# Peptides against a protein of PDB entry 5HOI: the designs that were tried, part 194

Target 1, 351 residues: chain A of PDB entry 5HOI
Amino acid sequence: FRYMPFSPAGTPFGFTDRRYLTMNEVGYVSTVKNSEQYSITVSFFDVGRFREYHFEDLFGYDLCFLNEKGTLFGQSKTGQIQYRPHDSIHSNWTKIIPLQAGERITSVAATPVRVIVGTSLGYFRSFNQFGVPFAVEKTSPIVALTAQNYRVFSVHYSQFHGLSYSLSELGTSSKRYYKRECPLPMSLPNINSDMKKDANLDYYNFNPMGIKSLFFSSYGDPCIFGSDNTLLLLSKWRSPEESKWLPILDSNMEIWKMSGGKETTDIHVWPLALAYDTLNCILVKGKHIWPEFPLPLPSEMEIRMPVFVKSKLLEENKAILNKKNEIGADTEAEEGEEDKEIQIPVSMAAE

## One batch from the design tools (peptide; made by RFdiffusion4, then SolubleMPNN)

Design b1_p20_7_s3 (from b1_p20_7, 16 letters changed)
Fold by OpenDDE base, seed 5:
Structure b1_p20_7_s3 (fold): chain B 351 residues (1-351), chain A 20 residues (1-20)
Amino acid sequence: as target 1 above (351 residues)
Amino acid sequence: EKKKKEEEELYAKVEKAVAR
C-alpha cells in the first residue's frame, strides 16, 4: 500500500497536463505542468468577492486546501508547505515540515486560524495561520484532513483496522477530541468492479481510498464522500454515545432519478460542500468520474436519505407498466415504437 | 403521502440531530 497525497475533491492528471489540486464551495485550484515547472491558478466561484490569481510553482505542489482567507499548498515528498492569503494584507509564508525517511505529507488543511499537516506516519502537526507551530501529535497514519475554524476532521488508515476518523478541536492551549480514531463506516473502492473501467484506474491510483472529498457542513458536521458516491454526515458528534454516520445522500440514486430511471454511466457527482440541505457539487459528464477542463458550473443537489431501493422502484414501475399494458390491450392503436421514456411518476418522487 | 411524511419526519429528525 502507498500513501498518496490527498486534497479535497482533487483530480488526477490522467492523460492531461492539468489537474485540480482541490475544489470546494470557495473555488478551485488548478495546476498545469509546463515542462519541469507548474503553473498554479487559484480560481473562485464568487468572482465579486475574490480575484483569481496564479503563480509559478517550482516545487510541484501536490497537496492543496482552499479556504475563504487563503490557500495552503504542500509538497508530499519534500515536506514544503506554503500558505498564500487571498488578500495582499498578509504575506505568504513557506515552511518545511520535517519528514522521516519514506514519510509523506498525506493531507493538509487550513482555516483562517489553523494550519494542519498530516503524514503517512501519523504525525499530526498544527500551526496558526502564520505558520507558528502549536503541537506535534503521533496518531494512526493520516490519509485525509479537513478543518473548519478550530475543528479538524481527520481520516486515518491502518492495514489492520481499515479506516478510522478523529474529530478534534485545536484550542490555543490544548487539543480536545470529540472522536479519536473511531471506526469510519465508509466503503473502500472495490478494485475488482471499479478497475474494470479503464478510466477509473487512474483515479484509484491517484486516490486509493476513493475519498472524493471531505468537509464540514455549514452546521459544522463532518462530511465524507467516498467511492460509493454516498454522502456521509457525522450526526450528534458532541454526544460520544449518540454519534452516528448518516447516509444523507446517495448521489447515484439521485442521478438515476434525474435520468428518468435510465442507467447513466456518463454522469457523475463530484462533491464540493454541504450547504444546509444541499450538496454543492459538479455534475461531471464523460468517461472520467472527475471534472475535466473547463470546470462546469456547480450544481446543487438536495440531500435525501436513501429510503428507497432502486430495484424495488424498478419492479414497481414494471408492475405498473404491465398493468397498463393488460388494460390497454383492447385498443388497437398502432402508435409507433416511440422511445417510452419511463416517466418516473412524480408521485413516487414525492411519496 | 405516508412515505413522504415518514421521510419528512426523518428529515426533521436529521435536521434536529444536525442542528444540535
Scores: peptide ipSAE 0.007, ipTM 0.361, DockQ to the pose 0.026
Fold by OpenDDE base, seed 4:
Structure b1_p20_7_s3 (fold): chain B 351 residues (1-351), chain A 20 residues (1-20)
Amino acid sequence: as target 1 above (351 residues)
Amino acid sequence: EKKKKEEEELYAKVEKAVAR
């Protein structure tokens, strides 16, 4: 296993000169290769609230985190980080994170009040929004970070223990744990099934954990979206004994429903954020499971617990079709190859 | 408090949807 730089909803270059460094509900950060340099663009979905900006990147930033107040950049190998406020009122700042031999920054996160850096050796570094350090903690190797306000959701990986997560609050004087290196019940990418398509190989080389994104919901719940395209939400995290991961959306099931029960291989959900009861996402149409250029408009997908089994729905629809054919045996067989759209019962929308 | 109540109401909706 290799620790790769992770950013929420970041995309690989693939065969292109460009990729998204990160994207979320605020916007998207793109980088374009220009010889030995990169041009970075910070774009926003709310064009009335924010102004797009660009700059030349001489460092080759491979880590990014976007929030409503600024963008954090990081270079995984050199340990350089840069925070760029969107507003010109606050100055940009740059810092070098000290890295040991072979250590990499694996993830960065930023809120309006905190900057967090996680490394492949499990160094968790916290700063304020001005780059003033608070603490350095040694954890299990960090593979992903997100943050909202003072809260941090961290994903850890150990070769021996697999995936774990922590949920912490970064106060001014102390770090509080709500969860500390608890098992994360997320499926890892299955190399044999998921890599059968060459298009997926590039993605899993870029992101070996298959974590498409992680974020906090609008309610402040940790969310993670893995390679299985299931949105997991950490429920009841304030009660250590009651806390559970809820599969609040199977996006493959929702795509299957939207497609009239046809197995689609060309539509993919790319997660941005969870706002209330809707997953803000990009619906990607194409060969790659990640958005290309230009970025499609965000879509909303209503969260639904995966209570329905495809096999049962197919059996019920076959039973309905067989009953219709038994009743319809008295009227002339116009053998029209009507593309039998699986009528998803409207009653599924009311529960 | 209000956000905690909204969060508890969301959890109660999700738990009702899982219990069906």
Scores: peptide ipSAE 0.008, ipTM 0.387, DockQ to the pose 0.020
Fold by OpenDDE base, seed 2:
Structure b1_p20_7_s3 (fold): chain B 351 residues (1-351), chain A 20 residues (1-20)
Amino acid sequence: as target 1 above (351 residues)
Amino acid sequence: EKKKKEEEELYAKVEKAVAR
């Protein structure tokens, strides 16, 4: 197993000279290889609120986190981090995180008030927005981080225990845990089944956990989107005994419904954020499960708990088709192979 | 209808669970 640098909704280079370092509801950060250098562009969806900017990267930043106030960059091997405010009033700052031999920064997160660095050895480092350190804590190895305000959602990996998560609040005086290294009920990518398509191999080499993104909802609930394309939301996290992961969207099921029940293998959901009851996402069309260049416009997908079993819908539709064929047997109408779209009941298409 | 009602009841449970 190799710890890889993780950024929310980050994409691999693949066979290209460019990738997204991160993307979310605020915007997207891209990097382009220019010989021995990289050109980084920070782009925004709200072009009226923010101005796109670019800079030359001599360090090869492989970690990124974008928020409404700035962008955090990190280099997983050297331990260098840079925070770049979007506003020119605030200065950029750079810091080197001390790393042990073989240690890597695995994830970084930034809010307007906190900077967080997680490592492959489980060092959790917290800073203010100016890079002043608060604390260093030793946890299980960190594989992913996200943060909102003072809250941090961290994903941990142990070879013995698999995936776990923590939910913490980074106050001024102390760290509070709401959840501490609790089991995360997310399936890891199955190397043997999911890698049957060469196009997915590059992605799982880039992101071996298959975590496409993790974020906080607009309500401040931890969300994670794994390789199974299911959006999980942590409900009732304020009550540790009542807290549950809810599968609030099966994006494969929604794409299957949108296709009229056809198996589409070329449409993929790329998660950005959860705003109220809608998943903000990129609908990716193509061979790769990740967005390429140019970035498609964001789409909204309503959250739907997976109540419908695909197999039962297919059986019900087969039974309806068989009944129609038994009633229609008297008219010699030509066998045009009309691709009989599964009529999803009109009541589900019109809301 | 029955499946839609089960979906709506499940949504209402999620919303109530998220809003707390």
Scores: peptide ipSAE 0.007, ipTM 0.353, DockQ to the pose 0.028; fails the geometry check
Fold by OpenDDE base, seed 1:
Structure b1_p20_7_s3 (fold): chain B 351 residues (1-351), chain A 20 residues (1-20)
Amino acid sequence: as target 1 above (351 residues)
Amino acid sequence: EKKKKEEEELYAKVEKAVAR
């Protein structure tokens, strides 16, 4: 296993000179290779609230986190980080994270009040928004970070224990844990099934954990979207004994419903954020599971517990069609086979 | 180099403060 730099909803270069470093509900950060340099563009969905900006990157930033106040950049190998406020009133700052031999920054996160750096050796470094350090903690190896206000959701990987997660609050004086290195019930990418398509191999080389994104919901609940295209939400995390992961959306099931029950291999959900009861996402059309350029407009997908079994819905629809054919033997209406809209029973959407 | 050394010294101070 190789610890790779992770950023929320980041994309690989693939065969192109450009990729998304990160994207979320605020916007998207792209980088373009220009010989030995990179050109970074920070773009926003709310063009009325924010102005797009660009800069030349001489360091080759491979880590990024975007928030409403600024963008954090990191270089996984050198340990360089840079925070760029969106407002020109506040100065950019740059720091070098001390790294041990073979250590990498694996993830970075930034809120308006905190900057967090996680490493492949499990160093968790916390700063304020001005880059003043608070603490250094050693945890299990960090593979992904996200943060909202003072809260941090971290994903850890151990070769012995697999995936774990922590949920912490970074106060002024101390770090509080709500969850500390608890098992994360997320499926890892299955090399034998998912990597049969060369396009997926490039993605899993870029992101071996298959974590497409992680974020906090609008209610402040940790969310993770894995390679199985299921959105997991951590419910009741304030009550340690009651806390559970909820599969609040099977995006493959929702795409299947949207297609009228046709197997679509060419539509993919790329997660951005969870706002209330809707997943903000990019609907990707094509062979790649990640968005290319230009970025499509964000779409909203209503969250739904995956209670439906596709096989049962297909059997019920076949049974309804067979009953219609037994009753309708006398009318030669060649109504074409195409519009088999699967009636989803309304009753199971209300639980 | 000078900024790197100042950052390393700052991290070493924080590590010593958290280890107490």
Scores: peptide ipSAE 0.007, ipTM 0.286, DockQ to the pose 0.009

Design b1_p20_7_s4 (from b1_p20_7, 15 letters changed)
Fold by OpenDDE base, seed 3:
Structure b1_p20_7_s4 (fold): chain B 351 residues (1-351), chain A 20 residues (1-20)
Amino acid sequence: as target 1 above (351 residues)
Amino acid sequence: SEKKKEEEALYEKVKAAVAR
């Protein structure tokens, strides 16, 4: 296993010279490789509120976090970080994070009030928005970070215990834990089943944890979207004993419903954010599970608890068709068995 | 190919469903 740099909804280069460093509800950050340099573009979905900007990257930033006030960049190997406010009123700043031999920055996060750096050795470093350090804490190895205001959702990896998570609040004087290195019930990518497609192997090499994204919902609940394409939400996290992960969306099931029960391998959900009861996402077309260029417009997918089993719905629909045929409804529609749209009851369809 | 048209139609169907 190798610790790889993680950014929310970041994409690999694949066979191209360009990738998304990160994307969310605010916008998307792209990088293009130009010989030995990179050109970074910070783009926004709300073009009325924000102006797109670009710059030359001489460092090869492989970590990124976008928020409504600025963009944090990081270089996993050198420990360099840069914060760029979107507004020209505030200055850019650069800092080098001290790294031990073999240590990597694995994730970075930024809010309007905090900057967080996590490492492969489990160093959790906190800063203000101006790069002034608050504290350094030693945790289990950090593989992913997100933050909203003063709250931080961190994912940890242990070779012995697998994935864990922490939920903390970074006050002015102290760090409060709501959850501290609790088991994360997310499935890791299965190398034997999922790696049959070269595109999945390329993505696994880029992101071996299979965490496509993590974010806070509009209500401030931690969310994670894994390789199984299930959106998990941490419910009741304020009450440690009542806190549970809820599988609030199986995106593969929802695509299957919306397709009329057709199995497809060329439609994928790429998560951006959770706003109220709607997953903001990119609906990806093609063989790659990640968005290519140009970026499609975001789509909204209503959250639904996965209660239905595909096999049962298929059996019920087949039983309805067989009953129609027994009642002597005219046989002339020999429409091929493979192309028949499954009538999903309207109450079960994603509207 | 016909398959590519079917895949396109399926994508547009799913895209129209998530835009509601």
Scores: peptide ipSAE 0.319, ipTM 0.873, DockQ to the pose 0.735
Fold by OpenDDE base, seed 1:
Structure b1_p20_7_s4 (fold): chain B 351 residues (1-351), chain A 20 residues (1-20)
Amino acid sequence: as target 1 above (351 residues)
Amino acid sequence: SEKKKEEEALYEKVKAAVAR
């Protein structure tokens, strides 16, 4: 197993010279390889509120986190981090994170008030927005981070225990845990079934945990979107005994519903954020599960608990079709049964 | 060619359904 640098909704280079370092509800950060250098562009969805900017990257930043106030960059191998405010009023700052031999920065997160760095050895480093350090804590190996205000959602990996998560608050005096290295009930990528396609292998090599993104909802609930394309939300996290992961959206099921029950391998949901009851996402067309260039406009997908069993819906629709055929409508349209749009009952589309 | 047009029509259908 190799720890890879993780950024929320980051994409691989694949066979191209460009990728997205990160994307969320605020915007998207792209990098283009130019010989030994990189050109980074920070783009925004709200072009009225923010101005796009670019800069030359001599360090080869492979970690990124975008927020409403700035962009955090990191280099996983060298330990260099850079914070770039979007506003010209505030200065950029750089810092080198001390790394042990073989240690990598695996994830970075930034809020308007905190900067967080996680490593492959489980070093959790916290800073203020100006790069002033607060503390260093040793945890299980960190594979992903996100943060909102003072709260941090961290994903950890152990070879013995699999995935775990922590939810913490980085106050002024101390770190408070709401959850500390609790089991994360997320499915890991299945190497044997899914890796038969070269494109899936490339993505797995880029992101072996299959975590497409993690974020906080608009209500401040931790969310994670895995390789199974299910959005998990951590409900009731303030009550440790009542806290549970809710599968609030099966995006494959929703695509299947919206298609009229057609199986497709060329439509993918790429998660950005959860705003109220809608998943902000990029609807990706093609064989690659990640967005290419140019970036499509974001789409909003309503969250729905996956209560329906696809096989039962298919059986019920076949039974309805068979009953219609017994009632003697002689319409000779030999349109193959496989291509018929499944009428999903409006009640099943509203639940 | 036809399969690619069907995949494209399906994408536009799903995109139009998500935008509602």
Scores: peptide ipSAE 0.320, ipTM 0.875, DockQ to the pose 0.706
Fold by OpenDDE base, seed 2:
Structure b1_p20_7_s4 (fold): chain B 351 residues (1-351), chain A 20 residues (1-20)
Amino acid sequence: as target 1 above (351 residues)
Amino acid sequence: SEKKKEEEALYEKVKAAVAR
């Protein structure tokens, strides 16, 4: 196993000179390889609120986190981090994170009030927005981070225990845990089944955990989107005994429904954020599960608990079609049985 | 190819369903 740098919704280069370092509801950060240097662009979805900016990257930043106030960059091998405010009021700052031999920065996160650095050895480093350090804590190896305000959602990996998560609050004087290295019920990518497609191998080499993104919802609940394309939400995390992961969206099932029940391999959901009851996402067309250039406009997908069994829906629709054929309704032309739109029963509109 | 047009039509169908 190799620890790779993780950024929320980051994409690999693939066969191209460009990739997204990160993307979320605020915008997207791209990097283009120009010989020995990189050109970084920070772009925004709300072009009225923010101005796009670019700079030359001589360090080869491979970690990124975007928020409403600035962008955090990191270099996984050198330990260099840079924070760039979007406004001109605050100055950019740079810091070197001390790394041991073979240690890597695996993830970075930034809010308007906190900067967090996680490493392959499980060093959790916290700073304020000006790069002033608060603390260093030793945890299990960190593989992913996200943060909202003072809260941090961290994903950890152990060879013995698999994936775990922590939920913490970074106050001014102390760190509070709501959850501390609890089991994360997310499936890891299956090398044997998924590697039959070359495009999946490139993504696995970029992101061995298959975590496409993690974020906090608009309500402040931790969310994670894995390789199974299921959105998990941590419900009731304030009550340790009541806390549970909810599979609030199977995006493969929703694509299948929206297609009229057609199997497809060339439509993918790329997660950005959860706003209320909608997943903000990029609907990706093609063989790659990640967005290419140019970035498509974001789409909103309603969250729905996966209560439907695909096989049962197919059987019910086949039974309805057979009954229509027995009643001698002149259904016109032999459009093949595969092209008939599956009617989903309307009754699961939540009252 | 016809298959590429069908995949494109399917993408636009799904995109139109998510945009509503």
Scores: peptide ipSAE 0.320, ipTM 0.876, DockQ to the pose 0.761
Fold by OpenDDE base, seed 4:
Structure b1_p20_7_s4 (fold): chain B 351 residues (1-351), chain A 20 residues (1-20)
Amino acid sequence: as target 1 above (351 residues)
Amino acid sequence: SEKKKEEEALYEKVKAAVAR
């Protein structure tokens, strides 16, 4: 296993000179290879509130986190991090994170009040928005980070225990845990089944955990979107005994429903954020499961617990078709071979 | 190809369903 740099909704280069370093509800950060350097562009969905900006990257930043106030960049091998405010009021700052031999920065996160760095050895480093350090903690190896305000959602990996997660709050004086290295019930990518497509192998090599993104919802609940395309939300995390992961959206099932029950291999959901009851996402068309260039406009997908079974819906539709054929046997209407779209009953969305 | 047009129509159908 190799620890790879993770950024929320980051994309691989694939066969291209460009990729997204990160994307979320605020915007998207792209990098383009220009010989030995990179050109980074920070783009925003709200073009009225924010101005797109670019800069030359001589360091080869492979980690990124975007928020409403700035962008955090990191270089996984050198330990360099840079914070760039979107406004000109605050200055950019750069810092080198001390790394041990073979240690990598695996993830970075930034809020308007905190900067977090996680490493392959499980060093959790916290800073304020000005790069002033608070603490260094040793945890299990960190593979992904996200943060909202003072809260941090961290994903950890152990070869012996698999995936775990922590939920913490970074006060001024102390770190509070709501959850500390609890089992994360997320499926890892299945190399044998999923790697039959070259595009999936490229993505697996980029992101071996299959974590497409992780974020906090608008309500401040930790969310994770894995390789199974299921959105998991951590509910009731304030009560240790009541806390549970909810599969609030199977995006493959929703695409299947929206297609009229056609199996699709060329439409993919790329997660951005969860706002209220909608998953903000990019609908990706093509062989790659990640968005290419130019970035499509974000779409909103309503969250729905995966209570439907495809087989049952197919049986119900066959039963409806058989009843129509039994009633229609008396009227020789040449209704041609119209594509038998599975009508999914709208009524089961409202309970 | 016909298949690429079907994939396109399906994408636009899904996109129109998600935009509602």
Scores: peptide ipSAE 0.180, ipTM 0.769, DockQ to the pose 0.736

